# Designs tried in a protein design run: peptides against a protein of PDB entry 5HDT. Part 30

Target 1, 163 residues: chain A of PDB entry 5HDT
Amino acid sequence: MVVKTFMDMDQDSEEEKELYLNLALHLASDFFLKHPDKDVRLLVACCLADIFRIYAPEAPYTSPDKLKDIFMFITRQLKGLEDTKSPQFNRYFYLLENIAWVKSYNICFELEDSNEIFTQLYRTLFSVINNGHNQKVHMHMVDLMSSIICEGDTVSQELLDTV
Target 2, 163 residues: chain A of PDB entry 5HDT as posed
Amino acid sequence: MVVKTFMDMDQDSEEEKELYLNLALHLASDFFLKHPDKDVRLLVACCLADIFRIYAPEAPHTSPDKLKDIFMFITRQLKGLEDTKSPQFNRYFYLLENIAWVKSYNICFELEDSNEIFTQLYRTLFSVINNGHNQKVHMHMVDLMSSIICEGDTVSQELLDTV

## One batch from the design tools (peptide; aimed at target 1 F52 W101 K103 G152)

Design b2_p20_6_s3 (made by RFdiffusion4, then SolubleMPNN; from b2_p20_6, 12 letters changed)
Fold by OpenDDE base, seed 1:
Structure b2_p20_6_s3 (fold): chain B 163 residues (1-163), chain A 20 residues (1-20)
Amino acid sequence: as target 1 above (163 residues)
Amino acid sequence: NPKAKEAMLKGAKELDEKRK
């Protein structure tokens, strides 16, 4: 399975990283980002999160527009965190944990539309956060939001008003 | 943003170790 391939890969796997580079690029295609099955989209998001992890600090995607599409896509998937009783919740948690630890959204600082991406991320997180989430989920959400504010050189007033 | 990239690399390595 493709998901497990990237999940089991680490940053030191140079030969594998080169071997699966084309697959990583293919997973960012509209075919996958706009796939009609929400479970497939979640799997794709997890793969993309691991791709950012293993290729850190440089994403293999060279197009700023593509990077924007990817992070907007990942942000949309985070809505699935709202239902802690869902059979897919653990996979949504996996996604959150990954992007929080890796700080993959740091790639967005160099994008022209970074404020749009961060605004959507914050709105999404605030929409799904609730007292039913355990401490780990809350911690990852806080870490993700805090890192963007603290490490970003500029944050829009709209984003600050959202917080 | 070199600082942001460094933080990302550090986080990625830490997560790698956590999963081993």
Scores: peptide ipSAE 0.737, ipTM 0.966, DockQ to the pose 0.906
OpenDDE base, seeds 2, 3, 4, 5: peptide ipSAE 0.734, 0.735, 0.737, 0.010; ipTM 0.966, 0.966, 0.966, 0.504

Design b2_p20_6_s4 (made by RFdiffusion4, then SolubleMPNN; from b2_p20_6, 12 letters changed)
Fold by OpenDDE base, seed 4:
Structure b2_p20_6_s4 (fold): chain B 163 residues (1-163), chain A 20 residues (1-20)
Amino acid sequence: as target 1 above (163 residues)
Amino acid sequence: NEKAKKAMLEGAKELDEKRK
């Protein structure tokens, strides 16, 4: 499966990175980002997270509009973290862990709509965080939010007011 | 943002090592 392909790949696999570049680009198409199946969208989000990991620090997506769509898409998937008893929770955890470690949202700093993206991310995380989450989930959520504030060259006052 | 890019690269490498 496509999910396993990118999951098993690392940054040093230059030949594989070149081989699967077109697949990575295809996964960001509207067909996948707007797929009607919730489980499919989650799998797509996990693939995209691994793609950002593999190609870090340079994403293979060149269009600012496409990058915005991708990160808004990933942000929407994080809503699934709210139900800790869901059969898909482990995959939602995988998504959270990945983007927290890789700090994938750092790509958004160069986008004109970065403030909108970060605002939606913070709103989503604060909406799903609860006492039912274990320490690891809380840690990743905090790490993700903190890294954006601490590592960004520009953070708007509007974003700071949201936090 | 070079600082942010460096942080991404380091984080990605750390996650790769964690998964080995």
Scores: peptide ipSAE 0.724, ipTM 0.966, DockQ to the pose 0.876
OpenDDE base, seeds 1, 2, 3, 5: peptide ipSAE 0.718, 0.716, 0.719, 0.118; ipTM 0.965, 0.965, 0.965, 0.773

Design b2_p20_7 (made by RFdiffusion4)
Pose (drawn by RFdiffusion4):
Structure b2_p20_7 (pose): chain A 163 residues (1-163), chain P 20 residues (1-20)
Amino acid sequence: as target 2 above (163 residues)
Amino acid sequence: LDDFRKSVRFHAAKSRDHAK
């Protein structure tokens, strides 16, 4: 249910944002990012993605250490894109579609471990892509990875090598 | 550069809202 409200929420709705702001900060808790249940991490990942959409360009989570945990957690969930036969696939697709549209990962440019995050993101996307994915999946991955290069400060040799 | 990046994310969030 929380996924639906965060999906349908708008950047304009200042009222609902101030209301659900405490929940948004809570969903990033370590209880969720490390929950052993696959279905919970997926739902939490979709929420954190819309939480970044709704509150842009000013995200609610300010702690860099915590901000790092979130985007590495999201990258681990993008591994679910590989199983195109799973009933949960369309939810992993929504996650990919969202962070691609919103360019949420660009928040990591200011983090000290940005290169590790972007490198692990690139490796993951190139390791999950297969013949089961339509062109929309290809398109979203390019949109996601293109923004990191075009709008980033630099490209390390390690990140360039993953391509 | 920071203002540009914020503007990109702001407009990307609005575009996404309108796509719903």

Design b2_p20_7_s1 (made by RFdiffusion4, then SolubleMPNN; from b2_p20_7, 14 letters changed)
Fold by OpenDDE base, seed 1:
Structure b2_p20_7_s1 (fold): chain B 163 residues (1-163), chain A 20 residues (1-20)
Amino acid sequence: as target 1 above (163 residues)
Amino acid sequence: KKKKRKESLLQRAKEADASK
């Protein structure tokens, strides 16, 4: 129910955004981010992606540490893109498409540990990208990476070495 | 129309140039 609620919610639903704000905050708790079930973690990641979409260009999370945890968490979930035959692949695709289109990671430029986050993201993407992915998946991956490079004035040498 | 993450002036300038 929660997953469907956020997926169907649009950015102009101000009353609903306020109503579900507390839920959005709770979804970023350690209980969900460290949930033992892999499928649950994927659903949580999709919900978090939708939260970023709904509240764009801002986010309801005020803690830099929490934002870091969230994006590190989302990055870890992107490893699931490697198995294109998984029954959960469509949800991984949804996650990728969403965060690429919204440019969700761009909020990380405001974080002290932005370089670490982007480095882990790029390492993860290059670890899972393969010729078995269709053109749309490749496009979203490129869009996600290029958006960060274009928005940022400086890219670390470590990140450049990864690319 | 759905909103994207806020872009910098530099990013918008690059996109405008690329669209030409």
Scores: peptide ipSAE 0.035, ipTM 0.632, DockQ to the pose 0.096
OpenDDE base, seeds 2, 3, 4, 5: peptide ipSAE 0.035, 0.029, 0.031, 0.031; ipTM 0.656, 0.620, 0.605, 0.607

Design b2_p20_7_s2 (made by RFdiffusion4, then SolubleMPNN; from b2_p20_7, 14 letters changed)
Fold by OpenDDE base, seed 3:
Structure b2_p20_7_s2 (fold): chain B 163 residues (1-163), chain A 20 residues (1-20)
Amino acid sequence: as target 1 above (163 residues)
Amino acid sequence: KEKRRKEILLNRAKEADKSK
């Protein structure tokens, strides 16, 4: 019997969305976001990314503060992309690919602190990006950053300085 | 938001086609 995970969930199943709503909310708790194990935090980030994928363009998290916490959390996990030889790199790649494809961060435009979130994202990406990354990684990073620039009506000078 | 929704649906369709 194959255990169905968030990664394998049907994106178009409304019934499954309702079924996993409570779990989605629980995964965003401080218990998971502040978990001491780095690998657990990465797994949580991937699950959160999958939740955003499944519920896109909406999200089950209605609190602006909670959404900010989640995206700041995901941003922190992206730091793991710096080590391409890590056994966990494939999962970091999955995280990057997912959030770039879904344009998950674009939901942050509805938040007052969107500029802070985007600034931290850009700083993180530029801190880890290097010539050792393959073309796909670079593509996803560019797609992620360009999508935010294209959707934003205004960009802060600080954000522009990072680009 | 509507534009993003359409793009996501399009991307899902593309991925579904690749898996066939």
Scores: peptide ipSAE 0.192, ipTM 0.767, DockQ to the pose 0.278
OpenDDE base, seeds 1, 2, 4, 5: peptide ipSAE 0.114, 0.141, 0.160, 0.187; ipTM 0.714, 0.729, 0.735, 0.764

Design b2_p20_7_s3 (made by RFdiffusion4, then SolubleMPNN; from b2_p20_7, 15 letters changed)
Fold by OpenDDE base, seed 2:
Structure b2_p20_7_s3 (fold): chain B 163 residues (1-163), chain A 20 residues (1-20)
Amino acid sequence: as target 1 above (163 residues)
Amino acid sequence: KKKRRKEILLKRAREADASK
């Protein structure tokens, strides 16, 4: 129910954004980010991606530390892209497609630890990229990585070494 | 239907400039 709610919500629906703000905040709690079920964490990641889509260009999370935790969490979930035959692959694809198109990670440029976040993202993506992925998956991965490199004012040497 | 973050930022910037 929660997943469907955020998936169907439009970016310009201000009343709905206000209505579901508390739910968005709760989804970023440690209870969900550290949930023991892998499939639940994937669903949470997809919901968080939708939240970033809906609230773009800002996020409802006011704490820089919380934002860092969320994006590090999403990054960890992207590891699931490695298995193209997984029953959950389509949901991993949804996660990738969403964050790549919206450029949700770009909000991290305002964080002090942005380079750490981007470095982990790049390492994760390169670790899961394989020849079994179709062109669309590759395109989204490239778009996501290229956008961050192009829009960043400064890129750490560690990130450059990763690329 | 999905708007990119950058596009929204650019739109807001244009609107701000137009209001001056």
Scores: peptide ipSAE 0.296, ipTM 0.838, DockQ to the pose 0.088
OpenDDE base, seeds 1, 3, 4, 5: peptide ipSAE 0.281, 0.205, 0.044, 0.267; ipTM 0.829, 0.762, 0.697, 0.824

Design b2_p20_7_s4 (made by RFdiffusion4, then SolubleMPNN; from b2_p20_7, 15 letters changed)
Fold by OpenDDE base, seed 2:
Structure b2_p20_7_s4 (fold): chain B 163 residues (1-163), chain A 20 residues (1-20)
Amino acid sequence: as target 1 above (163 residues)
Amino acid sequence: MKERRKEILKKRAEEADKSK
């Protein structure tokens, strides 16, 4: 239900955004981010991606530490892109497509630990890229990484070495 | 920076103006 709610929510619906703000905040709690079920974590990641889409250009999360936790969490979920034959692959694809299109990670430029976040993202993406991925998947991965480089004022050497 | 986000903001502003 929660996943469907956010997926269907219009980013132009300010009333709905306000109504579900508390829910959005709760989804970023440790209870969900550290949920023992992998599939639940994937769903949470998708919801979080939708939240970033809906609330863009800002995020409802005011704590820098929380934002860091969220993006590190999302990054960990992207590991699931490796297995293209997984029954959950379509959801991983959705996650990738969403964050790439929205440029969700770009909010991390406001964070002190942005370099750490981006480095982990790049490492994760390069670790899961394989020949089983179709052109769309590759495109989204490239778009995601390129957008960060292009819109960033500076890129750490560590990140450059990762690329 | 944040081109996509800025675009979203712009669209929201335009829609708000049209609705008034």
Scores: peptide ipSAE 0.025, ipTM 0.565, DockQ to the pose 0.163
OpenDDE base, seeds 1, 3, 4, 5: peptide ipSAE 0.021, 0.022, 0.025, 0.023; ipTM 0.553, 0.543, 0.520, 0.563; seed 3 fails the geometry check

Design b2_p20_8 (made by RFdiffusion4)
Pose (drawn by RFdiffusion4):
Structure b2_p20_8 (pose): chain A 163 residues (1-163), chain P 20 residues (1-20)
Amino acid sequence: as target 2 above (163 residues)
Amino acid sequence: SDERKEKGLKAGDLYSEKYS
């Protein structure tokens, strides 16, 4: 249910944002990022993605250490894109579609471990893409990775090599 | 679906303006 409200919420709705702000900060708790249940991490990942959409360009989570945990957690969930036969696939697709449209990963430009995050993101996307994915999946991955290069400060040799 | 895409592109443009 929380996924639906965060999906339907708008950047304009200042009222609902101040109300759900405490929940948004809580969903990033380590209890969720490491929850052993596959279905929970997926739902949390979708929420954190819209939480970044709703509050842009000013995200609620300010701690860099915590901000790092989230985007590495999201990258681990993008592994789910590989199984196109799973009933959960369309939710992994929604996650990809969201962080691609919102350019949420650009928040990591300021983090000290930005290169590790972007490199692990690139490796993951190139390791999950297969003949089961339609062009929309390909398109969203290019949008996601293009923004990191075009709007980033630099491209390390390690990140360039993953391409 | 179009409204959801417009919301997401709008948020993306704001991040581009901030981090470009």

Design b2_p20_8_s1 (made by RFdiffusion4, then SolubleMPNN; from b2_p20_8, 7 letters changed)
Fold by OpenDDE base, seed 4:
Structure b2_p20_8_s1 (fold): chain B 163 residues (1-163), chain A 20 residues (1-20)
Amino acid sequence: as target 1 above (163 residues)
Amino acid sequence: MEKRKQKGLAAGKLFSEKYS
């Protein structure tokens, strides 16, 4: 499975990183980002999150527009965190946890539309937060939001108003 | 899981250093 391949990959394995580079690029194609199956999109998002971890601090995606598409895509998948009883909740949690630890959204600071991306991220997180979430979920959400504010040089007023 | 966490946090440090 592609998901298992990336989640088990070592960040220091240059041979494996080179071997699966093309796969990483294909996973960011419109075919996968706009896939009609929500479960496929979730798996793609998890793979992309792992790809950012593996290739840190670089990303194999060189196009700013592609990076924007990827992070907007990942943000949309986080909506699935709302239903804590979903059979796929564990994968949504995996996605959240990865983003919180890896801080991959920091790449967005160099993007022209960084404010839009972060605003959508915060809006999405606040829209899905509920009392059904356990402490770990809440912790990752808070850590993710706090890290962006603390590490960002420029935070728009719109983002501040959202928080 | 601890290994995965360590790898994730290490990656996070790299991203933080480069982009913050």
Scores: peptide ipSAE 0.662, ipTM 0.954, DockQ to the pose 0.928
OpenDDE base, seeds 1, 2, 3, 5: peptide ipSAE 0.372, 0.647, 0.117, 0.648; ipTM 0.786, 0.952, 0.701, 0.952

Design b2_p20_8_s2 (made by RFdiffusion4, then SolubleMPNN; from b2_p20_8 with D2E E3K L9E D13K)
Fold by OpenDDE base, seed 4:
Structure b2_p20_8_s2 (fold): chain B 163 residues (1-163), chain A 20 residues (1-20)
Amino acid sequence: as target 1 above (163 residues)
Amino acid sequence: SEKRKEKGEKAGKLYSEKYS
């Protein structure tokens, strides 16, 4: 299972990181990012989130365009957090929790379209947040948004208007 | 889990140091 492979992998396992590097690259292909199955896309997003954790601070994706595609893709998956009763909610939570801890979106600070990425992230989070979420979900959402504001060199006016 | 949290936050520190 690909999901389990990356979920259980340690950041210090250099041999395993090298072994699964090609798999990590393939998971970011258009085939997976544009996969028609919603559940497959969620699994891919979780794997990508773990890949960012495992390879920190050197994510294996070197193309700025590819990085943008990945983070826009992950952002779109977070929309699934809106339904707290979904059978896949735990995986959506896993994705949120990972992003909050790993701070992988910090990679976006060096991207030309960082404002677009962060704007979409905030809009998505505010669109899905609701009173049905427990404290852990709320905490991760707040932590994620706060970390971007605190660690960013600049914050666009559009982002400030969203907050 | 606490172990996953520790690993995640370790990665977070690395990204923060590199990109902030």
Scores: peptide ipSAE 0.736, ipTM 0.965, DockQ to the pose 0.901
OpenDDE base, seeds 1, 2, 3, 5: peptide ipSAE 0.732, 0.732, 0.730, 0.732; ipTM 0.965, 0.965, 0.964, 0.965

Design b2_p20_8_s3 (made by RFdiffusion4, then SolubleMPNN; from b2_p20_8 with S1D D2E E3K K10A D13K)
Fold by OpenDDE base, seed 4:
Structure b2_p20_8_s3 (fold): chain B 163 residues (1-163), chain A 20 residues (1-20)
Amino acid sequence: as target 1 above (163 residues)
Amino acid sequence: DEKRKEKGLAAGKLYSEKYS
């Protein structure tokens, strides 16, 4: 399974990183990003999140347009956090936890549309956050939002107004 | 698990250093 492969991979294993580089690139194709099955999209998002962890700080995606597509895609998947009773909630949690720890969204600081990406991320998080979430979920959401504000040197007024 | 957390946080430090 692709998900398990990337979950277990060590970022210090250069030979494995080279071996699965093509797979990482294929997972970011329109075929997967626009896949009609939401469960497939969630798995793809989790794989992409792990890819950012494994290849840090040099993600294999070099196109600014592709990077934008990926982070907008991941952001859309986070909507699934709203239903805490969903059978797929644990995978949504995995995605949230990963991006909170890995801080992969920091790549977006160099993108032309960084403000759009961060605005959508914050709007999505605030739209799904609710009292049904446990402390860990809330912690990751807060950590993710705080890290972007604290580490960013250029934060738009629109983003500040959203927070 | 703690190992995954450690690896994730280490990756986070790298991204912070490069892009912040």
Scores: peptide ipSAE 0.737, ipTM 0.966, DockQ to the pose 0.885
OpenDDE base, seeds 1, 2, 3, 5: peptide ipSAE 0.337, 0.725, 0.022, 0.022; ipTM 0.781, 0.965, 0.557, 0.587

Design b2_p20_8_s4 (made by RFdiffusion4, then SolubleMPNN; from b2_p20_8 with S1D D2K E3K D13E E17K)
Fold by OpenDDE base, seed 4:
Structure b2_p20_8_s4 (fold): chain B 163 residues (1-163), chain A 20 residues (1-20)
Amino acid sequence: as target 1 above (163 residues)
Amino acid sequence: DKKRKEKGLKAGELYSKKYS
């Protein structure tokens, strides 16, 4: 229900955005980010990705520490892309496609730990890229990495060495 | 779908504009 709510929500609907704001904040709690079930964590990640889409450009998470936690959390979930035959692959694809289109990681440019976040993102993507992925998966991965490089003003040398 | 893609790309433009 929660997944469908945010998946179908129109980002121009201010009334709905206000109505579900508390739910959006609750989904970023440690309870969900540290949930022991990996399928639950994946669902949470997809919801968070949709929340970034819906509330763009003003994500509802105001704490830099919370934002870091969220993006590190989303990055960790992307590891699931490595198994193209897993039952949950389509949901992992949904997550990848969302962050590629929405460019939510651009929020990280204003975070003190942006270099760490981007480094982990690139390392994760390169670790899961394989020849079993179809062209759409590869396209989103490349687009995501390229957009961050092109739009970033403070790309660290460490990140450049990773690319 | 097309609608979801358009929404996503629109959000992307907003984030790019704000943080670029």
Scores: peptide ipSAE 0.747, ipTM 0.968, DockQ to the pose 0.921
OpenDDE base, seeds 1, 2, 3, 5: peptide ipSAE 0.742, 0.742, 0.744, 0.742; ipTM 0.967, 0.967, 0.967, 0.967

## One batch from the design tools (peptide; aimed at target 1 E110)

Design b2_p21_1 (made by RFdiffusion4)
Pose (drawn by RFdiffusion4):
Structure b2_p21_1 (pose): chain A 163 residues (1-163), chain P 21 residues (1-21)
Amino acid sequence: as target 2 above (163 residues)
Amino acid sequence: SETKRTNNVLEAQNEFLEKRE
């Protein structure tokens, strides 16, 4: 249910945002980012993605250490894109479609470990892509990775090598 | 409604790029 309200919420709705702001900060808790259940991490990942969409360009989570945990957690969930036969695939696709449209990963430009995050993101996307994915999956991955290069400060040799 | 939401996201992205300039 929380996924639906965060999906349908708008950046304009200042009222609902101030209301659900405390829940948004809570969903990033370590209880969720390391929950052993695959279905829970997926739902939480979709929420954190819309939480970044709703509150842009000013995200609620300010702690860099915590902000790092989230985007590495999201990258681990993008591994689910590989199984195109799973019933949960369309939810992983929604996650990919969301962070691609929102360019949420660009928040990591200011983090000290930005290169590790972007490198691990690139490796993951190139390791999950297969013949089961339609062109929309290919398109979203390019949109996601293009923004990091075009709008980033630099491109390390390590990140360039993953391409 | 959909067009309004898309435009808000594009405005937020432009505001983010302006801060980096």

Design b2_p21_1_s1 (made by RFdiffusion4, then SolubleMPNN; from b2_p21_1, 14 letters changed)
Fold by OpenDDE base, seed 4:
Structure b2_p21_1_s1 (fold): chain B 163 residues (1-163), chain A 21 residues (1-21)
Amino acid sequence: as target 1 above (163 residues)
Amino acid sequence: MEEERKKKIEKALEEFRKRRE
């Protein structure tokens, strides 16, 4: 039910955003972020990505720690992009496409630990990118990473060494 | 293709590094 709700939503009015605020906050709870089922975590990540799309350019999450947890969580899910033959690949693709198009990670520039988040993202993407991916996947990965580079004013040495 | 994509990002990072020098 929750998954269907957010996947079918586009950018909503302010009134609708307020209506779904509690649901958005609930999806970011430890119950979902630490769920033992990998497929459930993927669905949660997709929902979170949709939330960021809906609330862009802001986010309904006020806690910097929570935002960090969310993006670190999403980053971990992106590891699933490595296997293009996985039954869940289409959902991983959806996740990638969404966060790349929305430029969801760019909100992390407001966080104290932005460099850590970006470093983990880059490491993850470089670890999963391979020649089995089609041009669209490659494009989204590059778009995501390039956007951060272009808009960022600081990059840690660790991030620079990732390539 | 993988290597080509990585090289693009590498170039961007190098350019960023140069700006910080």
Scores: peptide ipSAE 0.034, ipTM 0.617, DockQ to the pose 0.037
OpenDDE base, seeds 1, 2, 3, 5: peptide ipSAE 0.027, 0.026, 0.051, 0.027; ipTM 0.579, 0.587, 0.635, 0.587; seeds 1, 3 fail the geometry check

Design b2_p21_1_s2 (made by RFdiffusion4, then SolubleMPNN; from b2_p21_1, 11 letters changed)
Fold by OpenDDE base, seed 4:
Structure b2_p21_1_s2 (fold): chain B 163 residues (1-163), chain A 21 residues (1-21)
Amino acid sequence: as target 1 above (163 residues)
Amino acid sequence: SEERRKKKVEEALKKFREKRK
């Protein structure tokens, strides 16, 4: 029920953002992030991406550790992009398109462990990108990585060495 | 293509490294 609610959400008024704050926090709990069903985790990731879209440029999460967990979680889901013939590919595409367009990962620049997050993101994207992906998928992946490079002043040498 | 896209990102990273030196 909670997952379905966020899937139907779009950028709303500040009043509605406050109303759904508790739901947003609940969705980021370990219960959802560590759910045993892969399809459920994908849905959770999409909802989290929608939350970031709605609350942009801010996030409803105040804990740096929680933000790190969320983005590491989303990064793990992006591995599903590797199989273009999967029944869930369209949902993986939605996730990629969303986070690329919103530039959701850019909020991680405020985190102490931003380099770790970006490193894992780049490694994941380079591991899944292949010739089976259409031009749109390629563009979103490049846009996502390029945005981080352009705005990042403190990118570690480790991140740079990932490619 | 995959290789073209990767190359573009690698070039961007290279430029970033040069700015930091």
Scores: peptide ipSAE 0.034, ipTM 0.620, DockQ to the pose 0.037
OpenDDE base, seeds 1, 2, 3, 5: peptide ipSAE 0.024, 0.022, 0.024, 0.019; ipTM 0.533, 0.532, 0.592, 0.577; seed 5 fails the geometry check

Design b2_p21_1_s3 (made by RFdiffusion4, then SolubleMPNN; from b2_p21_1, 12 letters changed)
Fold by OpenDDE base, seed 1:
Structure b2_p21_1_s3 (fold): chain B 163 residues (1-163), chain A 21 residues (1-21)
Amino acid sequence: as target 1 above (163 residues)
Amino acid sequence: KEEERKKKIEEALKEFRKKRE
């Protein structure tokens, strides 16, 4: 469900959108998406999430294949949410928080492989959730998932409230 | 296809709730 606190956040300026366009394109390159360092990949994912926030509801990426690669990449990073005691957990939380608020994955509805992307997202979230996660983490996970569900109008609000 | 997706999502939500309990 929607977190009211984030709904009050301002969007980035049009000037910033233009400024970060080149950076956005470079961050989606194989150099970064396939970087061998896990911490670097996490940082890249967070930056990509910020880019989606800045350019919402659109994105600077026009290639469906590239968009798919990006979201599959972000999904893989979310596995890091499993260890709540990790020094990097706060950044993983940041990633989750941002993509949930922005509803970043909703752009995937324009992709022919949207179901694959959403399936991988759900599987990842289900695999990492544990009793160590506080209510905020659960809320963001539900918000992220429910936004996708609501866009497709696939389940009742009653079921969503039960999650 | 839409109905199939609906069922998959519903099942996923059930599992999600189970893990939160």
Scores: peptide ipSAE 0.048, ipTM 0.662, DockQ to the pose 0.025
OpenDDE base, seeds 2, 3, 4, 5: peptide ipSAE 0.025, 0.041, 0.025, 0.024; ipTM 0.599, 0.651, 0.603, 0.587

